# Peptides against a protein of PDB entry 7UQJ: the designs that were tried, part 149

Target 1, 160 residues: chain A of PDB entry 7UQJ
Amino acid sequence: PELYQNFNITPPRGVLFHGPPGTGKTLMARALAASCSSDERKITFFMRKGADILSKWVGEAERQLRLLFEEAKKHQPSIIFFDEIDGLAPVRSSKQEQIHASIVSTLLALMDGMDNRGQVIVIGATNRPDAVDPALRRPGRFDREFYFPLPDVKARFKIL

## One batch from the design tools (peptide; made by RFdiffusion4, then SolubleMPNN)

Design b2_p17_6_s4
Fold by OpenDDE base, seed 4:
Structure b2_p17_6_s4 (fold): chain B 160 residues (1-160), chain C 160 residues (1-160), chain D 160 residues (1-160), chain A 17 residues (1-17)
Amino acid sequence: as target 1 above (160 residues)
Amino acid sequence: as target 1 above (160 residues)
Amino acid sequence: as target 1 above (160 residues)
Amino acid sequence: EEAEEERERREREREER
């Protein structure tokens, strides 16, 4: 509850940051984590990259996801940031990505298992929101989306 | 010459953005590209990720690097941004990374071959500057470095 | 003086970032703060949201603004970033915004009271520059403006 | 890999402090 008040967001279990690469999704997630931390109330920020989970944790990815969510719950208030979440939870219909179906299913179950009273927020960042499994974008999961457009070229000329 | 004047930088052929993940390296590179691009003088920005070059272009990575530099030269003024350049050009002394020695050598040759009159800037971003081949950090290559610190937790407490 | 050299900007007391929502105004402000921080010279970044000042600090907003400026001065070199400043400093002519006239007057006085020798920059971000009180856009206040347009699709083809 | 885990560990240790 209180962590969600700090975001001024009706409590999503997950927030999807989407937009072209280098639009500052990761930076904003870190900025939000810091903005919600006070001297009396430190927020623990967990960062994982989707591709790293698949490459490093082949055969243990489900277990490591469970451990990550348990650790986040233990250290709440906390933020779990998945960078490049399209790498972790690709669209289930892709034949090559069927290998990841168990990982996606585990992530879905972990997000569904988060109590709304818990002070854990999950932020996913992607350059390709359409490459993210639609099941993750349902209510109670990544049910809020923030578009990170390219900050326009003309604007930046006036800025420097 | 003119592109370098827009950066107010003594013309490095390359700039290394380094710092912890999510410190806005990619964002700053895009911001700089935008800030150098006018209605009359559009800058072409090429973005590649080091790990993608290695994984997608195994056996063609050298050719694809050459094509990238040729395309950047053809579309000058231009910026080539290598995100996660430590993945593309790891330290040559590492036994595991010796497989990439030809790619690193190609990148070195391409950077050395850039005429100072050319309107091409190369920006490398990394979370691990010490994982970047020291040969890339020599004068005439990535000879300027910009540290992207974590926006200090204490500075962030003062931010909210 | 020195903080302004880091921006390559003739010392404005304030900079207005304006443009459509999600155009990276907040992101650029954070990137600038990070880019101006060195190991030897840390910049303190203060971030406040205009709507939050009005909603949280009703009856104390003037005092909180004074405290913010005093704290920024105490921790200089510093940046005060007002996100959604149109929420804090709406156009005085609007009947609903007359309640904020004292807050706007306080902000004006604080910006006017900044010594040009001070290392404090104020950045305001808004999606609606025309909703910002014109008195804030006068010389010695937010006297520089940076437009953050929507990345034109054609500009994206040249940048990505 | 160890340097990222060690940085994440140092970030956690800094947040726990």
Scores: peptide ipSAE 0.000, ipTM 0.333, DockQ to the pose 0.128; fails the geometry check
Fold by OpenDDE base, seed 3:
Structure b2_p17_6_s4 (fold): chain B 160 residues (1-160), chain C 160 residues (1-160), chain D 160 residues (1-160), chain A 17 residues (1-17)
Amino acid sequence: as target 1 above (160 residues)
Amino acid sequence: as target 1 above (160 residues)
Amino acid sequence: as target 1 above (160 residues)
Amino acid sequence: EEAEEERERREREREER
């Protein structure tokens, strides 16, 4: 798909942006969206916070995720950006398992259901890649990871 | 009003900051507040997230909006900054109409009720100007729009 | 404690990062965590949003705060970062007093219960230091404040 | 003291950009 050609990458279903907060994950996700948007080809950018999905969509989060992926598919080429995705998909072995289990299972199924021929990229931003369910980091899901390093601590220590 | 003279702009009731997340919308809104604050004249800065208004103020959002505008008017010169305003005022034609209709109608009425002689500026930040109810973008409401571009993608691609 | 030596500061129990949104409070908190982490010594970084604590932990927020502080103490050296802490600990004199009173009292007690010999730093980020309960800003709590200024308005006005 | 800390921090955020 042309979206993936514009990224010069093999079609990842998902990309995990991980790194410290304020390292520009969200900004990069949208920079990617803007760079892939030409005057002739607008990319639809969907942004959701993982925590907002859980809190606002209590009992409806699964349906809202389905609708989000359907809308993204309808408005191809598109990017779904999950900010703070660890809030949506915490590690299953955490004591908070039950509340998130269905939502995580739905997200996994939606990512697995994405056809590689689609022009939908899913970007998950997290500050804690280890807090994200390892199932999301498997091939066919968030199978590429980009580390967003802190701008040089030495430059910031001159500021502290 | 002197606030608008400090902005060197005709008194907009509302300014829509739109653009990608992390483009500095929120930072600019507060920079404007700080730049218009002199030692002699402090601007009161009110910040609300659209999504927090809906989730925290279920059934009371209208009253809380009224109180916010009253407080802003009481503490003139003031800035009301709505972050993620599309979360508060989604496009009316979206299937989510009914939940937001009263809140959006209240926000519209409050913006319409602002006297041009007041020293209250309303800044709405959104990542999706098209997801904001077009009624909010009419003259006398968010009648000025500032696009926050991504910092040059080329400069960031050199960092990746 | 070595964590405080790494910060070159007298052991604050808490540090308030205040300043405009997007000024890098969250980024700095994690930069501090990363700078204090060597290959030999990893700092455990706990991040919570004040608003998420109230909304997700309705009726359990006190227990979750206790667990957070216990976990931070268990995983020393550690940083607890409260983003938007004014959402968790609004000024007691606000009409919203009753809903937050128990949570604020618990947070105060937890901060007071921190031994200065511990390697736990609590960072609260707020955009509104005046909206934070003054009791949190007293010695032995958020007793150090770091103001995150806006990057120069003039530099940004050249971009507008 | 608060005004000086505010000033130093303004310079710091300028340098972070």
Scores: peptide ipSAE 0.000, ipTM 0.175, DockQ to the pose 0.045; fails the geometry check
Fold by OpenDDE base, seed 2:
Structure b2_p17_6_s4 (fold): chain B 160 residues (1-160), chain C 160 residues (1-160), chain D 160 residues (1-160), chain A 17 residues (1-17)
Amino acid sequence: as target 1 above (160 residues)
Amino acid sequence: as target 1 above (160 residues)
Amino acid sequence: as target 1 above (160 residues)
Amino acid sequence: EEAEEERERREREREER
């Protein structure tokens, strides 16, 4: 958040952190939240896992997402971090497909309903960006993507 | 890495990185691997997930652990990083409990069988240190623990 | 920290974390400090910004550096983290050059004056390693460097 | 401050579940 303000850049509503496991996506989101809170401007950091959203009863997941976005809006400036956001992707079973589609639709509506004046940034982390619903990757949503490469052995060897 | 030498501390064979999700355990392990490989001294970094160890057939998980430790020993100095090492903890179901106990027993034997002259470090990362088998946390194994706190707002304010 | 001893590597007195803004240098330094404190061995973490050192009157910056190193020595084992250490680099203006040169000279003397038995580690973070005085990067000072790559330049420029 | 500490405590308790 302060990165955007420190850089005078309008924050995207959604940022997708993608890359192999252990590339530091979640750490970067937390570090961004850290780096973006000044003494004058505290940033509220909200974290949820994609799987934890899906483990809820039908309609309760949507309610919890709405409450999360409302709470984030109330405590601006804020970051919402979704870890393992590919966990919101439809699993190949039909009954889960409708539930997942409804949750994703709710997330889309919440991201679309954020005013650009809102100091709420949404960061999604995934190990499988191709498993994330393409609708989430459209403009006004997770329209910016950050690849976290495996730190190449050569890049590591150049550091020491 | 350097901190222990600066502190005149005998390196543990096993280090447990614990703390809430997204506190940077995996990134730290990778950065430590990167930070320990000089141009003169390349460190080989091996990564495995706890769940990926358990997804293997009975006896194949143990074989793969033995091969991993053998390969790490062959390519010294080396780091073995187990992400989500609490995934080796017994799930509350009895059939899995025996398989998990056998895998954990194999890991214990491999850690105990490492010579102190061996330039192999084992890092385990967990979000739930209390779910890690207490036998893995004994001296000569994961006997040193590193807490990755949520970067407390106060700790951030003392930095800023 | 443990990894250097595990690898039989003599700890440098100084470690330079370098890489673009928001690569997690400061977070890594904190996580290293946290990771090196066991229940038995608490590590004292001291943090200063390069710019904050320079904002002080002539001679007061040097005094504050001496006090910092003395306090770090008193509270061993300890880490001194200099964020934005390139802020100590001479800006091309002559009056500032002498002040900066004196501060850098004091830091050099403090790093050189640390006994290898001293359990004090100095970490410098910079976005511009080439702006750091080459004298600070010599053996016995910030003689080990860690590159924090941009995960993706285009990705970061879209966030930033 | 107390409301932030209580939120951080509740977030930790939710992350531990």
Scores: peptide ipSAE 0.000, ipTM 0.249, DockQ to the pose 0.061

Design b2_p17_6_s4
Fold by OpenDDE base, seed 5:
Structure b2_p17_6_s4 (fold): chain B 160 residues (1-160), chain C 160 residues (1-160), chain D 160 residues (1-160), chain A 17 residues (1-17)
Amino acid sequence: as target 1 above (160 residues)
Amino acid sequence: as target 1 above (160 residues)
Amino acid sequence: as target 1 above (160 residues)
Amino acid sequence: EEAEEERERREREREER
């Protein structure tokens, strides 16, 4: 929240971190949370994995998403970080497609329902931005995207 | 390799990066590769996931590990990064235990067989160091461990 | 550089990363370099330790700093990372105070002399921000500060 | 859990002051 306020920009509701694996998406999300936390104003950080949302919470995933957003709102300023958010994408089974569609639909509704004055930021991280449902990438949801390039193996670290 | 030489330390054959998810283990491995790569001396970076070694290479995992180490030696200086190396640990089925034991035994032999003069470093990353086979953590294998703590959410970035 | 441009902010000349040891300051600096480097636009990363500037370059430290900034400008976009920048602070001897004052004065002048349009970022990391000369923390120098808190080793990430 | 730990940590930091 404050990071964007300090930059005099309207905070997006959602930020998509995308780039190859091991480019620091998850670390950056944690560093952002850390960076915005002071003794006076602590940011609460919540983390979920996309695959865990589908596998650990079968039949309760929608409820757990609602509870997560409620808890984030209760403990604002807060960050919700969805790691591997492309893991919400169905495995190619019709049953998992339906479950996915319900969970993604719930996430869309929760993101749309966030008050812009709320101090809750949602960060999604993915290695495959094209595997993220295009509906999540619309304005008012994950409407800002940060690319995390591979550290070029050719990057001259002159450790002088 | 040179990073440890620049520190006047004997390079370990293997380094274990351990710590909670999203602490930058994978990023650090890539940053190390990038930091050791100059235009004059490019480090070749190889990445494998522990789960992929078990799942994608069923019945050929041992061969693929041998090929990986041969390719790393051919393209030295090189880094082999095993992400989620605890994913080599068996799922609690007797059949997967046998497959795991064979794959881990092969990895042990490959690490033991590395010449100390070779410019190949092996980095293993795990969220669960206690789930890594103790045999992998012995001297001459993953004999150095780096803990990646969670960035504490308390960090005040005063972006003044 | 681009990270700040991507945030639509004027890049600071200098950023101070501060926090207890093992909080990821050095990792984040490398991650920033990595995250801003693409195949099309490689960031050159330079690293120096504060103690090394004083000890390895006795009598040439000022010259080496000038050369470092010139090289960074030549290879822009670039990052200069000073790890343990508080190590430029004198040990409590009058002779080291004079040497420190000269080196710090040179660093101040180099930071002041950077064109704001230059694609050179300076990152200083310290475990002791109060041991960093207040003159370095003034606007146009290390005018942005990022705290890196201790990872609470007990940090229960509820990965829901 | 992160919210509870952040609370427990706030309580400890209040007790240490």
Scores: peptide ipSAE 0.000, ipTM 0.336, DockQ to the pose 0.090; fails the geometry check

Design b2_p17_7_s1 (from b2_p17_7, 10 letters changed)
Fold by OpenDDE base, seed 1:
Structure b2_p17_7_s1 (fold): chain B 160 residues (1-160), chain C 160 residues (1-160), chain D 160 residues (1-160), chain A 17 residues (1-17)
Amino acid sequence: as target 1 above (160 residues)
Amino acid sequence: as target 1 above (160 residues)
Amino acid sequence: as target 1 above (160 residues)
Amino acid sequence: PRPPELYPPLEVEVKLP
C-alpha cells in the first residue's frame, strides 16, 4: 500500500490477483488488509468466495453483493476480497444462465458506483483471469492485475 | 519429508490443514512439495479441489479418485493435496446424497489401502474441519491436523 | 501498495519479515513484487541472501551492497529482498568480526541515504529478529516488522 | 433455508504496530 503511495499511483477501485492456485493470493490480500490498519486506523476486511455467493444465495446473490458493498462503505476504510472471482463472474457465454449475467451486472454497477474518494478497495482473486468477465477488468473496476507466479523451485528451497 | 526423517517421525498417511481461509494452507502444501524436491529427488505434487471432483466428475468421481491414488503411487514420492476437502467429504448427514457417501467411502478405502511404506502423503485443506467426515480424521487417514492461524495482525501491517 | 496510498500512510524504507522458517516470508516478498507489477508498471525485484553476500563477496560486500542499491534506484520502482538478513546484519557482539560491523554500517548508510521519494523498498526476512542488529530496526530503516506465525504447533507436527 | 450465515465481516482488526 505505502509502496503505491510513494509511486504517486492513484489507488484502484479494484485489484485482480491472478496466478496458479496456492500462490498466496488470499494470503496477500489478508496481509494487505493487515498492513494498512494502524492502531488508530483499522481496515475492515470482508471476504467472500465467488462460488459461495452463487451457491448459497441463489436468487439473492445480487442483494448480498449490494449489502456487502454497503457494509464495506459503512466500515471504511475497508477491503472486499472476492476469492475465486471467476466463480462469481464467469465470462459471459451464450449458454450462461441469466442469474450469472445478472450477478455480473450487479457487481459491475457496484464497482462503477464507488466514489474515487471512497476508502473501499475490492480485491478479486482467480486462478483463471481469462475466465473472469472482461467487463470487470476495465478501468474503474479491476483495472490492476497482479500475477502471482508459482514460486520458482529454486525460490521454494529457500523458504524452508 | 526429510524433516520427518530427521525427526524419526513416521510419516502420516494423511495430514489435515485447517484454519481460516487465506491462511496459506495451499501455499504451504505447495511450498512443502517444492522444498522436499531436490534435484535428485523430485516429489510429484497432485492437486485436486474437493468440490471440483464432485462437480466435474459426476458419476466418475470414485474412478477419478482411484486413478489419482494410482498415479500418486506410480510417481512416488508424491503429495496428493485436496483443497477444500470438506467439499469432497462432507460430514455424513441424513440428507447426504448417496453420491457423496460413495465418494467418501472410496476416499476412506483409498487411504486405508495405502501401505505405510508408501511415499504418498495426502494433504487435505479445509476452512471447516468440523465439516469433514469424522471417519477421515481417524488414525491411518487424516490422523494429523494442522491449524493455520490467521497471521497475527501485528505481523501483517509491516509487510506492506 | 495502493492500499497504503488510500490510507495516507507514509511508506517505510524497510520492512522486516520475521517468523519461523517455512512461514512463507520469501514467498510473500515475491508475491508482493509480482502483485505490484502491472503490465504498464513493472516492479524490479532484487533478491539477495545475507549469508551469500558475506560468503561470495568477502572484501567486496560493501561495494556489492552499494551496487545493489544503485541498481534498485536505477530500476525504480523496485524491491530489494534480503533473505536471511540476520546473516548479513547480525547483532553487534564483542566477538563480531570487523567485516560484519562494516557491512552493517554500509547497509545502515544505504538505508539512511534513501530519499523518502525513492521508489525502492527494502524487505528483510529473518527467522531470528533478535539476531538482527537493532540499528537496522529503527525508524527510516526496517521500521516495520512482520511476524509470520507458525501454523500452530499442532499444525507443524502434522505437516512434518 | 437458514439464512446463509453472513460470515461476519472478518473484522480483522488489523492493528498496525
Scores: peptide ipSAE 0.005, ipTM 0.370, DockQ to the pose 0.059
Fold by OpenDDE base, seed 3:
Structure b2_p17_7_s1 (fold): chain B 160 residues (1-160), chain C 160 residues (1-160), chain D 160 residues (1-160), chain A 17 residues (1-17)
Amino acid sequence: as target 1 above (160 residues)
Amino acid sequence: as target 1 above (160 residues)
Amino acid sequence: as target 1 above (160 residues)
Amino acid sequence: PRPPELYPPLEVEVKLP
């Protein structure tokens, strides 16, 4: 939070961290939360996995997303971190597409409904930015993207 | 590679990284692989997710584990990193318990069958060490456990 | 600590983490210390900032560096992490160049004087690898370099 | 509903320069 205000940058409503797995996306999100926490100003860090939203919140995913955003607003300044946000992406079944569309629509509405006065930042992390719904990547949502490359150790980690 | 032998410690066949999500377990495993790679000695880094072993390798998980260990041995020195190794833990169905038991048994056999002369290290990462099969945490397997605290946990990093 | 010697590779006396600020260099160094600490084998993590060496240790920087290395040796296995190691680099005044040259010379001597039997690793972190004295980057010192790229934020996070 | 795991803020004194 404090990093954005000190920079006179309009806080992105959402930030997309993308890059190969284990490039430190989640760690960076936590470090950002930590770096913005002072003794006077603790940031509350909420973490959810995209796959957990589909698998654990079957039939209540929308409600759980609303509750998450309400709780984040109640505990502001806060960060909502969605790990594996591409895990909200449907597996290719039509029924999963409808469930996905509903969950994504709810997330869109929640991000759009965040007053710019709210000290709530949403961070999404993915290994597959192209698998993230383009509607989430529009201005006022995840409008800032951060590529986490593999550490350029000239040692070719052939990640086989 | 280089940190074990200087310590005159029997190389753990496996290392368990455990701690809250986004504490850098995967990033650490990659950084360890990187730090041990030189221009003359490249470490091959193999990454698999525990959930992918169950979901993508349905009916072939044992074969794919054997192939992974064979490939790791062929490309030694190597690191096999199992991210979310607790994702090998059964979903509560009896049929999944049998599949899990078979996969875990195969992993146990592969870890036990690693010649101490092999330059293959297995790293498991979990957010739930208690969800990892206790048989994997025994001496000669994942016999070393490294807790990745949240940086806030007063686990005394005496930063002297 | 433990990953190095099993590979019969001469442990780097030093590792240089370089890359833009906020790429997780310090966090990685801490996670390395944590990942190598077991209940039976605690790694002592010493952290110093390059700027603090110049500013806080005025006239005693060399002595404080010696004490740091002695303490690290006494509490082995240990990691000495120099954050902002380029902050040892002089501000453009001739008097600071002489002080810097003396401090760098002391650090070189301490790194050269580390017996390969010592379980002390030195990690330097910088945002400006080209500002690090080339003598520190030679074999037997910071001979391994790890680039921590920015996540390619096309959005200029002016990390001020 | 598992209570949201409120992870305490990482008091990493990331002394941002």
Scores: peptide ipSAE 0.000, ipTM 0.376, DockQ to the pose 0.036
Fold by OpenDDE base, seed 4:
Structure b2_p17_7_s1 (fold): chain B 160 residues (1-160), chain C 160 residues (1-160), chain D 160 residues (1-160), chain A 17 residues (1-17)
Amino acid sequence: as target 1 above (160 residues)
Amino acid sequence: as target 1 above (160 residues)
Amino acid sequence: as target 1 above (160 residues)
Amino acid sequence: PRPPELYPPLEVEVKLP
């Protein structure tokens, strides 16, 4: 929240970190959470894995998402970090993943229900941004996207 | 690579990266792989997630592990990186996870079957080292452990 | 240490981690230090900030550098990590930084005075490798360089 | 299924310099 306030930028409701696995998306989310926390203003960092929401919360995933957003709002300023969000919110057009259509719809509704005045930022991390439902990548949701490139080959060679 | 040569340390068969999530374990493994690759000597980096091995390879996980180690040996020098290895090789004492006892036993046998002369390094990353089977943490397996602390606040400010 | 031994690479006296801020350079250095420590062989990790050496040790910076290298040699195997080494070892041609010419010369002499048989590795991290004195980037000093790429500029601009 | 181990909220005390 504070990072976005300082820049007078309308804080995105959501930020999508995308790039190859192990490019530091999760690390960056934690670093952002930490960089936004001051001595005067502790930021609460919530972390969930997309796959864990589906596997551990079978039948309760929607409720757990609601509770997560409620807890985040209660403990604002807060960051909700979804690691592997492609595991939670797959593309709606994929036949095998209709089971998640309600979960995706709940996440969309929760993102839409976040007042822009709320100090809750959602960060989604994915290795496959194209595997994330395009509805999540619209304005007022994950409308900011960050590419994490692989450490360049030239970078690797200067190491040797 | 070079840091390890100086120390005349018998290269571990396996290295366990542990610490809080988003402390850069995966990034480190990639950077180590990158750091080991020269123009003259490309290191092949294999990455698998522990949970993916269990979920995608139901009934074939053991065969896929064997194939992974064979491919790594064929393409040596190589690094096998297991992200979330606690998801692949949970503590054997957990009643619900006996289904994975054969996978853990296969991984143990593969780690034991690596000749110390082989240019294959296995890196396991976990957020919960105590959730990893202690048999994997023995000499000749993941006998080297690396703690990734949360990045200190002072390190975060120069990121912005 | 162990990854480098397997590859028969002559260990650098120094490694330069470079790349934009927040790319995990400091995190990488800590994780490498951790990665080199075994139960049988603890590696002593020394961390200094370049700017702190200049600001806190006005008139004693050269002595503090010598003491740091002596302590590192005494506690070998060891890693000396200079975070923000561009703050310690600026380009000699910049007029305002002539005050640091003696500090840079001391660091050069200390790097040159490390016998290749010594188990002391120096890691410098910088956001501006071109702001580091080129003399430090020569063989037998920081002769290995690691680029930590930004998450793509397009990604950063979509945050802003 | 055990509830996801909520990693305790990392109270990241960010001490601003």
Scores: peptide ipSAE 0.005, ipTM 0.336, DockQ to the pose 0.050

Design b2_p17_7_s1 (from b2_p17_7, 10 letters changed)
Fold by OpenDDE base, seed 2:
Structure b2_p17_7_s1 (fold): chain B 160 residues (1-160), chain C 160 residues (1-160), chain D 160 residues (1-160), chain A 17 residues (1-17)
Amino acid sequence: as target 1 above (160 residues)
Amino acid sequence: as target 1 above (160 residues)
Amino acid sequence: as target 1 above (160 residues)
Amino acid sequence: PRPPELYPPLEVEVKLP
């Protein structure tokens, strides 16, 4: 919350961190949580792995998402971080339409249900932004995208 | 510790982490501390915020710095991390010369007093390396600078 | 490079980064690679995901590991980073013994074949160090373990 | 069916000191 206020950036309802693996997406989400918490204002950080929500909660993933958003709302200001969000909400491929459609629909409804006054920030991390359902990347959802390039191995850390 | 030994690089007394806010400078300092400690060799990590040393300890900042360096020396191998070090040791602007001059002078003396054999590493983090007193950036002090670029901001934050 | 020299720590052939997800293990490996490269001395960073080596290279994982280590040796000084290494070399559970045993055996042989003079550092990252084969955690392999706690500010970097 | 172990929210109280 506060990091966004200091930059005159209206806090997005959702932020998509994308870039090659190990570019620090998860770490940046934690560092944003850390930097937004002060001694006076603690931020609660919730983390879930996209593939784990699908694999561990077969048939209850929607309920687990609802509980996660309710808990985040109770503990606001809060950050919900979805690591590997492309594993949670893959682009609707014709072969797995029904199970993925309901989870995506639930996540969409939960993000749309976040009032602009809610101090709940949702961060999704992916190595493949094009593998995330475009419905999640629309305004009011993951409407801000942050590319994490490989640290240019050629980026001279010019130790001056 | 070890990754650095293989590269035949002479260890700095001080390291300046600089770059835009949110580039992970503080997190890198913590993770360097973590990565320097093994099961056999624990590293003690001391963290202070530059602005907090000035604001909380008006008139005693010099004493608090001395105590910090003494504690770090007692608990070596150790890392002293100064977050927002530009808040602790701003470039001598004409308006706040006296109070800043004594704190900077104390920090300089403490860094100069570290024997080359001391296993105390000082890390300063700043968003504005040009706002840090050049005397701190000289050889034997913060003589190594690590630029934390934003992961290429030229990678368009295409806020669509 | 230098931060590690001061601590009189003999550079490991392998470093295990472990801790809860999103504690910055992958980012730290990249940032170590970046911090070890100077204008005069570029470090080549190789990254592989453990589960990807198993899934993409069914029956060729051993060859891909050999090629990776050969490339790293050609481009030394270099870092090989294995993200989610518990996915590459799971603890030998009685049910999947054969395929995992040969991959683990190949990785062991490649790490043992690194001459102490080689400027190739291997970093493994895991959320579950106890899920990594104990043979990889022995001296001369991943003999140094770095715990990345959650940034619980009170979280004792109790390196046990 | 065992109630799925809700991985407790990692309340990372990032108390910046």
Scores: peptide ipSAE 0.000, ipTM 0.203, DockQ to the pose 0.068; fails the geometry check

